# Peptides against a protein of PDB entry 2AZE: the designs that were tried, part 206

Target 1, 148 residues: chain A of PDB entry 2AZE
Amino acid sequence: AQECQNLEVERQRRLERIKQKQSQLQELILQQIAFKNLVQRNRHAEQQASRPPPPNSVIHLPFIIVNTSKKTVIDCSISNDKFEYLFNFDNTFEIHDDIEVLKRMGMACGLESGSCSAEDLKMARSLVPKALEPYVTEMAQGTVGGVF
Target 2, 101 residues: chain B of PDB entry 2AZE
Amino acid sequence: GRLEGLTQDLRQLQESEQQLDHLMNICTTQLRLLSEDTDSQRLAYVTCQDLRSIADPAEQMVMVIKAPPETQLQAVDSSENFQISLKSKQGPIDVFLCPEE

## One batch from the design tools (peptide; made by RFdiffusion4, then SolubleMPNN)

Design b1_p28_6_s2 (from b1_p28_6, 10 letters changed)
Fold by OpenDDE base, seed 1:
Structure b1_p28_6_s2 (fold): chain B 148 residues (1-148), chain C 101 residues (1-101), chain A 28 residues (1-28)
Amino acid sequence: as target 1 above (148 residues)
Amino acid sequence: as target 2 above (101 residues)
Amino acid sequence: MPFTINLSKLNKHIKFSVLLNAPPLPPP
């Protein structure tokens, strides 16, 4: 009885670990797709423009975004060496990391929300190694969650 | 019996986890390749137009923050306090503003 | 020492403003 009980605990531990890794893998796939799609888009854009963008006209990853209403009053304290910043707002604000920005830009092809068109899915599959394509398909169908 | 069934389940879960680990390894390898590719890093950027697509500067003030690795970010968003604190140990923090147009 | 700035003066202390992309060059 005690032995079976110990194995049940171990079983549950492994199931939870697998669930966590599934979530991590999905996020990694989305990041890969988003990054590659961004690079591809920019490469094409530069080719069409026949030149790279001016140095100060773009923001390279990594970055974070802070946005708030234009009516929000912001006070900022900065150290002399610019190592420390303190922003005080009189109203709510939003913070977004670069991955979230890329997702909202559609760089993950809507895979993150299950809103992939046939074209989106085709693009997503083209941006991952062959071994990951089945998982991308499952993500698009919303069928991820089972134990392989 | 129950013991044999549990033992079999654990073996199956182990195999499943190994498959998952393999896929994760493939994915992390691809991300590492991207980070090591100079051309990819050069092209890994967003524009002001991109930022407007997520938060229109006509309605929202948009700040872009670039900070060194391991920079500490503390944010408080409550009825009594709206604050962001940034503390870097590896270099200066850069702040950019996205104009309306 | 740390100093406080108002949002109206932020442009003085930020590195750059995000600019729009340059338009594509006309074909030769």
Scores: peptide ipSAE 0.019, ipTM 0.847, DockQ to the pose 0.020
Fold by OpenDDE base, seed 5:
Structure b1_p28_6_s2 (fold): chain B 148 residues (1-148), chain C 101 residues (1-101), chain A 28 residues (1-28)
Amino acid sequence: as target 1 above (148 residues)
Amino acid sequence: as target 2 above (101 residues)
Amino acid sequence: MPFTINLSKLNKHIKFSVLLNAPPLPPP
């Protein structure tokens, strides 16, 4: 019946929206864990060293990185006001945002790939509010989506 | 019947979505608090050592880009063209080079 | 493969200040 068809359309719409929100939530959780873990790491390191790192040895968030082979020839053009940059490469390059960098550093405890150990999971849970801990557990187990 | 089942599903999905919205709000709040904490901002950094773990400067050139919000990045990576274009509207863009060893 | 990314979308979640903490690239 048309009524059932209409409800089915609405059901599908809501399912898709929920799916999108689940993805967004997972990313937000990973960001939170990664950032807090980074801050915690650096705080501990500075305490142990009894000093901050040299100024030119660190890059503060936010940032992106571009990497390419050292053999790659790069032509860089910069506007006078530094509002515009143009890079021309003679070979392939890679771009990574800061979150991706943090993930690769292990700051998200391997949660992003479902490769977290028991200790990693414990760390991840410790870096989020209590309300988010169940979801972190679901992410680690790969059971996110049970709401469907 | 089917109608009853669909109606029940919609109610359950609504509750699920509301829960997700709540959790997302918690997350965004935590991130905002982190961004507003000066000590956290000071400690929110990576080192060249960290970057070397991602891309070895012995083999790779690693550039760091710090740009204002709403900066546009256009990239072309194909067999015919390799290009990155950055255009800022809110301020200057800074590009840094990670030192090699 | 062409693509366009808004850097704000990459980092919209965190409102950290832009700091100069590395050697700048040499001028062109």
Scores: peptide ipSAE 0.018, ipTM 0.853, DockQ to the pose 0.068
Fold by OpenDDE base, seed 4:
Structure b1_p28_6_s2 (fold): chain B 148 residues (1-148), chain C 101 residues (1-101), chain A 28 residues (1-28)
Amino acid sequence: as target 1 above (148 residues)
Amino acid sequence: as target 2 above (101 residues)
Amino acid sequence: MPFTINLSKLNKHIKFSVLLNAPPLPPP
């Protein structure tokens, strides 16, 4: 009885750890897909235009975005060395990291929400190593979380 | 019996975890390769149009922050306090605005 | 030494990273 109890505890511990790793893996996959898709998009666009975009027309990763109403009053305190910033707003704001921006742009092919068309899924699969393709498929189907 | 069943479950879970570890290693390796590829980094950018799809500059002020690694970000968004604090350890923080039309 | 600027002065100290009227790249 005690042995079974010990194994049950261990089972639960492992299940939770696996769940955490699954979440981490999914995020890594999404990041990879989004990044590669962005690069491919831009490469293709530059080829079509026969030139790179002007340097000041694009923003390179990594970055974060802060947006707020244009009516929001922002006070910014900056250190001389620009190592420290303090922004005070009189209203709500939003913060988005670059990965979130890419996801919202559709660079993750809708895989983040399991809303992939057949074409999106094909794209997603093409942007990962072969070993990851089954997992991408599972993500698209919303079947991740089962025991392998 | 129950003991045998649990033992088998644990073995299966171990195999699953090992597979996950392997897949994660593949992912991290791929990401590292991307970070080391100069051409990929050159092409890793978004446009103003992209940002507008996230927040319309006609209605929203869009600020872009580029900060060195290990930069600390603290944000408070409540009815009583709306604040963002940034502290870099490795270099200056750059802030950009999307142009207003 | 730290200094504070408001929104109206912010654009004087913040770089505009995107050029106005830059032609968009063709869609993929």
Scores: peptide ipSAE 0.020, ipTM 0.858, DockQ to the pose 0.022; fails the geometry check
Fold by OpenDDE base, seed 3:
Structure b1_p28_6_s2 (fold): chain B 148 residues (1-148), chain C 101 residues (1-101), chain A 28 residues (1-28)
Amino acid sequence: as target 1 above (148 residues)
Amino acid sequence: as target 2 above (101 residues)
Amino acid sequence: MPFTINLSKLNKHIKFSVLLNAPPLPPP
């Protein structure tokens, strides 16, 4: 009985670990798709324009976004060496990382929310190695874990 | 028996995890290749238009923060205090505003 | 809600240099 209990505990431990890794893999896939799609978009745009965008018109990754109402008063303190910043707001704000921005831009093809059109899914599949394509399909269908 | 069944389940879970690890390795390899490709790095950018699309530019101010690795960000967002603190250890922090079109 | 984030944890799988390509904030 005790031996069975020990194995059941181990089983649960492994299941939880697998669940965590599944989540990590999904995020990695989304990042891969988003970045490759972004690069592809920009490459195409520059080719069509026959030139890169103006230097001050783009922001390279990595970055963080902070947004708040235009009515929000912001007090900013900066150290002389710019190593330290302090922002005080009189109202609420939001913080987003670059990956979240890319997702909101649609760079992950709606895969993050299971909102892929047929074209979106086709694009997503084209941006990953062959071995990952089945997993992308499962993500789009909401059936992740079926292979395991 | 029950013991044999559990043992078999654990073996199957191990195989599943190994498959998962393999897929993760493939994915991380692809991401590493992207990070090492100079052209990809050059093309890994968003525009002001992109940033305006994530928040209503008529109502929201968008601020962009670029900081070195290991920079610490502390944020407080409560009814009594709204604050962001940034502390870098590896270089200066740059902050930009996304202009309204 | 207070929280602390190490920026190195963001986008940890792809390493890019920090570039300056946006309008600077006005002086505080």
Scores: peptide ipSAE 0.018, ipTM 0.851, DockQ to the pose 0.061

Design b1_p28_6_s4 (from b1_p28_6, 9 letters changed)
Fold by OpenDDE base, seed 2:
Structure b1_p28_6_s4 (fold): chain B 148 residues (1-148), chain C 101 residues (1-101), chain A 28 residues (1-28)
Amino acid sequence: as target 1 above (148 residues)
Amino acid sequence: as target 2 above (101 residues)
Amino acid sequence: PPFTINLSPLNKHIKFSVQRNAPPLPPP
């Protein structure tokens, strides 16, 4: 029946939407863990040093990183108001946002790859509200993807 | 029948989506709280040492870009063209080179 | 292939240093 066909289409639509939201939630959780972990790390470090780091030695979020070979020639043009930049490279480059940097630093406790030690998982759980802990556990186990 | 089965499935999916929405709201609230906490923002930084652990300045040039929200980044990375274009609508863009050790 | 990213950071913008020896862009 046409009604059944319509409902099947709606079913597929909802499944796709749920999948998208699952991905978004996972990313948000990783961001939360990474940020809180970063703050905790820096707080501890400053306490140990009894002083904050030199201002010119730190980069506050947000930022992005562009890296390329030191042999790469880069031509840069900047608008007068500095609202526009144009970079031309003669070779390949890489771009990393701050979240990716934090992940590579281990700030997300390896949760992004589902590769967490018991300690990593414990840390990750401690950095999220109770309601999110089960989802963190699923992420660590690689069992995320099902419908609730 | 089939209709009843599909209807039930849709109800279950709706409940699942509502649960996801709830969790997302919790998470976004936490992120908002982080953004509003001045002490957290003060401590939300990486060092050049951190960046060197990701991309060694001895081998790679590491450029840092700080741009306002909603800045558009257009990148082309192909054999024929290597380009990055930045366009901000909310303020100036800052670019600097990460120092080597 | 070309790609575009809209930067939507959580944290506020903080100014540091700017490269000042680059030529200006032509008007769009």
Scores: peptide ipSAE 0.021, ipTM 0.855, DockQ to the pose 0.079; fails the geometry check
Fold by OpenDDE base, seed 4:
Structure b1_p28_6_s4 (fold): chain B 148 residues (1-148), chain C 101 residues (1-101), chain A 28 residues (1-28)
Amino acid sequence: as target 1 above (148 residues)
Amino acid sequence: as target 2 above (101 residues)
Amino acid sequence: PPFTINLSPLNKHIKFSVQRNAPPLPPP
């Protein structure tokens, strides 16, 4: 009885750890897909334009964006060495990291929400190593989380 | 019996975790390779148009923050306090705005 | 509520600079 109880505890522990790793893996996959897709998009765009964009017209990863109403008053305090910033807003703001921006741009092919078309799924699969393709498929189907 | 069932479950879970670890290793390796590829990094950018699709500069101010690795970002967004704190460990922080139309 | 955001592992090299009244980027 005690032995079974110990094993049950261990089982639950492992299940939780697996769940955490699944979440981490999914995020890593999304990052990979989004990044590669972005690179491909830009490569194609530059080829079509026959030139790269002006350096000051683009924002290279990594970055964070903060958006707020134009009416929001922002007070910014900056240290002398620019190592520290403090922003005070008089109204709500939004923060988005670069990965979130890419996701919202569709660079993750809708895989982040399981909203992939057949074409999106094909693209997503093409942007990962073969070993990751089954997992991408599971993500698209919303079937990740089971024991395998 | 119950013991045998649990033992089998644990073995299966161990195999599953090993598979996950393997996949994560593959994925991490891919990300590392991307970070080391100069051409990929050169092409890893978004435009102001892209950002406008996320937050319209016609109505929203869009501020871009570029910070060194390990920079800490703390934010408070409540009815009483709206604040963002940035602290870099490796260098200066740069901030710029997307242009308005 | 307060929260902390960390950049992705892929983007380990992040340069942060905040300018007061930062100039806008030129349009693409």
Scores: peptide ipSAE 0.023, ipTM 0.861, DockQ to the pose 0.098; fails the geometry check
Fold by OpenDDE base, seed 5:
Structure b1_p28_6_s4 (fold): chain B 148 residues (1-148), chain C 101 residues (1-101), chain A 28 residues (1-28)
Amino acid sequence: as target 1 above (148 residues)
Amino acid sequence: as target 2 above (101 residues)
Amino acid sequence: PPFTINLSPLNKHIKFSVQRNAPPLPPP
């Protein structure tokens, strides 16, 4: 029946939207964990050192990393107001945003890849509001994807 | 029947979506709080040592780009063209190299 | 193929040194 067909289309639409929101939520959770973990790491480090690091030794978020072979020739053109940049490379390059960097540093506790130890999971849970803890657990177990 | 089943499914999906929206709101709120906290922002940094774990400056040139929010980055990485374009509307862009050890 | 990424609006930016090796682009 046409009614059933219409509802099936709507059902599929909602399922897809939910899936997208699940992905977005997971990313937001990972960002939160990564940022808070980074902050606490640095706070502890500064406390141990009894001072902040030298200004030129740190890069504050946000940032983008571009890496390429040392042999790669790079031409960089910059606008006078520094609002526009153009980089030309003679070989391949890689781009990493700050979140990816933090993940690779382990700031997301391996939650992004499902490689959480018990200690990692404990840390991850401690860095989110209580309402998000169940979802963090699901992420660690790889059970996210079902309708809840 | 099938119609009844679909109707029930839609109701359940609506509830699930509302739950997700709520959780997302919590997350975004937490992130905003972090962005507005001066001490957190002061401590939100990585070191060159951290970056070495991503790409070794001994083998790779590591360039750091700091730009205002919503700066547009366009990149082409193909056999015919290797290019990065940055366009900011909110302020200047800064670029520097991560020094080697 | 080309791809576009927008930098995160979450955090504040800090100014650093600028490196260039080509003539400046025309101002916007």
Scores: peptide ipSAE 0.021, ipTM 0.856, DockQ to the pose 0.089
Fold by OpenDDE base, seed 1:
Structure b1_p28_6_s4 (fold): chain B 148 residues (1-148), chain C 101 residues (1-101), chain A 28 residues (1-28)
Amino acid sequence: as target 1 above (148 residues)
Amino acid sequence: as target 2 above (101 residues)
Amino acid sequence: PPFTINLSPLNKHIKFSVQRNAPPLPPP
């Protein structure tokens, strides 16, 4: 009985770990797709323009975005070495990391929500190694979650 | 029996996790390759136009934070307190405003 | 309640370079 109980605990532990890893893998795949798609977009744009973007006109990854109403009053305190910042707002704000920005830009091809057109899915598949293509397909279908 | 069934389940889960680990290794390798590719890093950027598609500066003030890896960001958003704290250990933090179009 | 945000795994691996692309915030 005790042995079975121990194995059941281990089983549950492994199931939870697998679930967590599945989530992590999906996020990593989305990041890869979004990043490669962004690079491809920019490469194409620069080729068409026959020039790089103007200096100070682009924001390189990584970055974080904070947005709030233009009416929001913000007080900022900065340490002398700029290692520490403190912002106080008089109203609500939003925070977005660069991956979220890329997703909202469509760089992940809608794969993050399983809302992929045939073209979106084709693009997504083309941006990952062959070994990951089946998983991308499953993500698009919303069928990821089983134990394989 | 029950013990045998559990043992078999654990073996199957182990195999599944190994497959998952393999896929994760492939993915992390790709991300590493991307991080090491100079041209990819040069092209890894968004524009102010991109940011306006996320939060229009006509309605929202957009602040950009560039910080070293492992920088800690703590945020409080409640009726009594609206605060963001940034703490870096690896270098200075750069913060600037995205201009309106 | 307070929450903490960390950079994504991708962000941790991508080479970081500081670039000022817009006017900086005024000093406190």
Scores: peptide ipSAE 0.021, ipTM 0.856, DockQ to the pose 0.076

Design b1_p28_7_s1 (from b1_p28_7, 13 letters changed)
Fold by OpenDDE base, seed 2:
Structure b1_p28_7_s1 (fold): chain B 148 residues (1-148), chain C 101 residues (1-101), chain A 28 residues (1-28)
Amino acid sequence: as target 1 above (148 residues)
Amino acid sequence: as target 2 above (101 residues)
Amino acid sequence: SLLVDWEFTIIRGDKVEKLDKLHKLVMS
């Protein structure tokens, strides 16, 4: 009885760990898809334009975005070596990482929200190694969480 | 019996976790390869127009922060102020505004 | 980010949270 109870506790622990790893894997897959898709997009665009974009017109990964109302007053203090920044805002602000930007751009093919068209899913599958394709399919179907 | 069933479940979960770990290793390897590929890095960029998916520069000020690895970002939301503190360990931080297009 | 590891600390009032990643954060 006690032994069974101990095993049940362990079972639950393992299930939770697996769940966490599944979440991590999904995020990694989304990052991979988004990144590769972005690169592909830009490669095509540059080929069509027969030149790269002006250096000051693009933002290379990685980056962080901070946005706030244009009415927000921002005070900035910068160290002499630019190793330290301090921003003070008199109103609310948002922070977004590059992955969030890519997702909103559709670079993850809507996989992050389970909003994949057939073409989106096809693209997503094409951007991952074969071993990950089944998992991408599961993500699109919302069936992730099963036991392998 | 119950004990046998639980034991079997644990074995199955262990196998499942191992399979999951394998997939994660594949994925992390791919990401590392991408991060090390110079051509990919050259093409890994967005435009200010792309950033409109986050915030419209016509209505929002959009600040871009580029910082080296292991940079610390502290965001503070208090009744007194809203604050972002950046502390880099490995190099200078670059901050610029995304122009309105 | 895919390329850079950040150390995020979020302070909301008396609440302090350490994060390994940050996709979106609204400070209001």
Scores: peptide ipSAE 0.386, ipTM 0.900, DockQ to the pose 0.776
Fold by OpenDDE base, seed 4:
Structure b1_p28_7_s1 (fold): chain B 148 residues (1-148), chain C 101 residues (1-101), chain A 28 residues (1-28)
Amino acid sequence: as target 1 above (148 residues)
Amino acid sequence: as target 2 above (101 residues)
Amino acid sequence: SLLVDWEFTIIRGDKVEKLDKLHKLVMS
């Protein structure tokens, strides 16, 4: 009946919205884990070294990364107030968010790819509020999509 | 029947969405707490060595860009031009080059 | 990251894509 058809449309609409929210939540979780894990790592490192790192040796978040071959010619134009930058490259380049850096560092415990060891999963769980732990588990198992 | 099944599905989906919203709120709150915690921010850093996970500075030029919120980044990928345009609204943009060693 | 609200616009050929987040982008 028409009523069922309408409900089916609504069902699909909701499923899509949920999928989007799942993706957003997963990203939020990964960011949280990555940040906390980074902070924890650095805290431990500083404790072991008994000093903070030299100021010019570290890059504080937030940032973005642009990388290209050393052979790439880069022309840079900067406004006087440094509010505007223009980079021209003669070859390909990559742009990375700081979160991507953290992920590749393993700060997200491999959760981003579902490649968590038992210890990785334990770490990931420890870095989120209790309410998020079940979802972290689902992410690690790759079963989030199966919930709906 | 079909109607009953769909109705049940919609109820379940509504509950699921509400749960997601709740979890997202929790996550957002945690992230805000991190952003407001001075000690966390002090410790939220990477090294050039860490950046090698993205690209080895020995082989690649690694540029670090620090910009204030609401900065616009436009990247152009065309057959003739490769460009990055940055426009800040709130303050100056800082650009650093990660040394090879 | 969520620490900074970036506004991304990616132009690939004749395509213009506005993004609310950026993880990794290879421009080639």
Scores: peptide ipSAE 0.211, ipTM 0.883, DockQ to the pose 0.749
Fold by OpenDDE base, seed 3:
Order: structure tokens, then C-alpha cells, then sequence
Structure b1_p28_7_s1 (fold): chain B 148 residues (1-148), chain C 101 residues (1-101), chain A 28 residues (1-28)
């Protein structure tokens, strides 16, 4: 009886760990798709323009963005060596990392919300190794979550 | 019996986790390859127009933060203040507005 | 980010949360 109880505890622990890893895997897949899609987009754009964009017109990854109302008053203090920054806002602000920006740009093909068109799904699948394609399909269908 | 059933379940879960780990390794490898590819690095950028698409340019200002690895970002939401503190360990931090703004 | 690991500390009132990664944060 005690042995069975111990195994049940272990079972639950493993299930939780698997759930966490599933979440991590999904994020990794989304990142991969987003990055590859971004690179592909820019490559195509530069080819069409027959030149790279002006250096100061683009922001290379990685980055973080902070956005707030244009009416927000921001006070900034910077250390001499620029190792430290302090921003004070008189109103609310948002912080977004580059991955979130890419997702909003559609670089993850809507896979992050499971709202992929057939074409979006095709694109997403094309941007991952073959071994990951089934998982991408499950993500698009919203069927990820069980133990496989 | 119950014991045998639980043992079988654990075995199945172990197999599932191993498969999951394998897939994660594949993903991690692909991401590393991207980060190490010079051409990919060159093409890994967004434009100010891209940023405007996610933040209403008419109403919002957008600051860009470029910082070295392991930079600490502390965000504070208090009754007294809204605050962001950045502390780098490895080098200077660059903060700027989108040039097109 | 894939390329940079950040250390995030979020303080909301008296609550402090440390995160390894953060995609979106709204401070209001």
C-alpha cells in the first residue's frame, strides 16, 4: 500500500515536470519559427530592394522595448559608464522583449495562439526540422497538453 | 494489480519525457545554429515600422534597449512611482528612440 | 531573447517576483 502511494506521488511529479517541459518546448518552437521567418522576410526584402536597409533604420536583435503614452513624463538618470539606467515614469508603461514583438508581427504565424490559417501552418512547418512538424501541427490544433 | 498499473504508467511517462527532451534538444540546436550564423545575424532585425505596427505610433512612444547578457531589469509599480532600473554586468547599455520618431 | 538572457525583477506594490524571462509586462 505504501509502495503504491509512493509511486502515485512520483507519477504526479513526473506529470507536472512534463507539463512544464511542454510549455518550454512550445516556446522554443515559436522562437525558432519567429527568428527564421524574420530572417527570411528580411532576406527577401533586401533582395527586392537590391540593397540592405540604412544602418540606422533597423534594430538588430536582441532588444527590449518600452512603450508608454507620448504624454508620459519620463525622467532618466544614467551612470557615467552607462552600466546603470534609472527611468521614472509618471504613468503606466509596457515592456516587451524581442520575441513578443516578433509574435505580434506575425512572425510565429499565429501559432502562439493556435490561430493559424492553412498557409500559416504550412509556413510554420517549413521553418522547423521534420521531427518537430507533428508537434507544430498539434500546437496549431490546440491539442498539445496531453502526455504522448 | 494496482502496483503493476502504476509501474506501467511511470514507464510510459518516462518514455514521454525522453521524447520531449529529444525534441527540446533539436530546438535548442537549431536556435544555436541561428545565433552562430553570420548571415542570420545580419538579417535578424526589425524596423521602426515594425515597431509602430505593435505600438500605436500616434499615441505611444517607443524606447529601445540594447544591453549585454545578464543585464538586470527591475520594474517597479508602486503608488509612488512607475520605475525601470537597468543594471548591466558586462558592458554599457544603449537606450534610444526609434530613429524615425 | 534567444540571444540574451535577462534577469527580471518585478515589484508591484509589496510583491516581488523574479523571472528568468519576460515577453510582455504591463506596469499599471
Amino acid sequence: as target 1 above (148 residues)
Amino acid sequence: as target 2 above (101 residues)
Amino acid sequence: SLLVDWEFTIIRGDKVEKLDKLHKLVMS
Scores: peptide ipSAE 0.378, ipTM 0.902, DockQ to the pose 0.788
Fold by OpenDDE base, seed 1:
Formats: structure tokens, C-alpha cells, sequence
Structure b1_p28_7_s1 (fold): chain B 148 residues (1-148), chain C 101 residues (1-101), chain A 28 residues (1-28)
């Protein structure tokens, strides 16, 4: 009886670990798709323009975004060597990483939210190794982990 | 029996986890290749126009932070104030505003 | 991000949460 109880605890531990790994894999796939899609978009745009964009007009990854109302009062303190920053806001603010920005741009093809059209799915599949294509399909259908 | 059933479940879960590990290895390899490709790095950028998908600069102030790896970001919501603290260990932090147009 | 690992600490009142990644955060 005690042996069975121990195995049941282990079973639950493994199930949770698998669930976590599934989440991690999905995020990694989304990042891969988003980054490759971004690079592809920009390559095409530069080819059409026959030149790269002005250096001060673009923001290279990685980056973090902070946004707040234009009415928000912000006080900023910066160290002499610019190693430390302190911002004080009198109102709410939001923080977004570059991955979130790419997702909202549609670079992950809507795969992250289950809003993936047939064309989006085709694009997503084309941006991953062949071995990952079935998993991308499962993500689009919302059937990831159905066997577990 | 109960013991046999649990033992079988654990074997199946082990196989499933191994499959996931394999897929993750493939994915991390691809990401590593991207990080090592100079041309991809050059083309990995967004514009301020792109950032409007997050917040329209006409209505919101949009601040961009570029910092070295392992930078610490502390966000505080207290009764006193809202605060962001940045601390870098490897180099200077760059902060700039995204223009409206 | 693919290229950078940050250390995030979120403090709401007396509650402290440490994260190894951050996609979206709303402080209100």
C-alpha cells in the first residue's frame, strides 16, 4: 500500500513536469517562429527599398518596452556610469518584452492565441524544422498534450 | 493490479518526457543557430511604427530600454508610488523615447 | 528574449515575486 502511494506521488510529479516542459516547448517554438518571421519581413522590406533603414529609425532586439499615459509624471534618476536607473511614476504603467511585441505584431502567426488562419499555419510550419511541424499543427488546433 | 497499473503509467510518462526532451533539443538548436547568424541579428529589429501595436505613441508615452545581459529590473507597486529600478552589471543601460511620428 | 536574460522582481505592497522572464506586466 505504501509503495503504491509513493508511486502515485511520483506519477503526479512527472505529470506536472511534463506539463511544464510542454509550456516551455510551445514558448520556444513561438519565439523561433516570431524571430524568423521578423527577419524574413525585414529582409524583404530592405530588398524592396534597395537599402537598409536609417540606423536611428529601428530598434534591434533585445529590448524592453515601458508605456504609460502621456499625462503620467515620471521622475528619473541615473547614475553617472548609467549602470543604474530609477523611475518614479505617479500613475500606472506597463512593461512588455520584445517577444510580446513580436506576438502583437503577428510575427508568431496568431499561433499563440489560437487565431491561426490556414495561411498563418502554413507560414508557421515553414519556419520550423520538419520534426516540429506536427507539434505546430497541434498548437494551432489546441490539441497539444492530448495524449498525456 | 494497482501496482502494475502505476508502474505502466510511469513507463509511459517516461517515454513521453523523452519525446518532449528531443523536440526541445531540436528547438534550442535552431534558436542557437539564429543567435549565431550575423545576418539574422542585423535584420532582427522593429520600428516605432511596430511599437504602436503595443501602445499608440499618440496616446501613450513609449519608452525603450536596451540593457546588457543579466540586468535586474525591479517593478514596485506600493502605497507610496509606482517605481522601476534598473541595475546593470555588465555595462551602461540605454533608455530612449519612441517618437509619435 | 532569445539574446538576453533579465532578472525581474515584482513588488506589490509586501508581496515579492521573482521571475526569469517577462512578457507583459501591468502595474496599477
Amino acid sequence: as target 1 above (148 residues)
Amino acid sequence: as target 2 above (101 residues)
Amino acid sequence: SLLVDWEFTIIRGDKVEKLDKLHKLVMS
Scores: peptide ipSAE 0.398, ipTM 0.901, DockQ to the pose 0.789

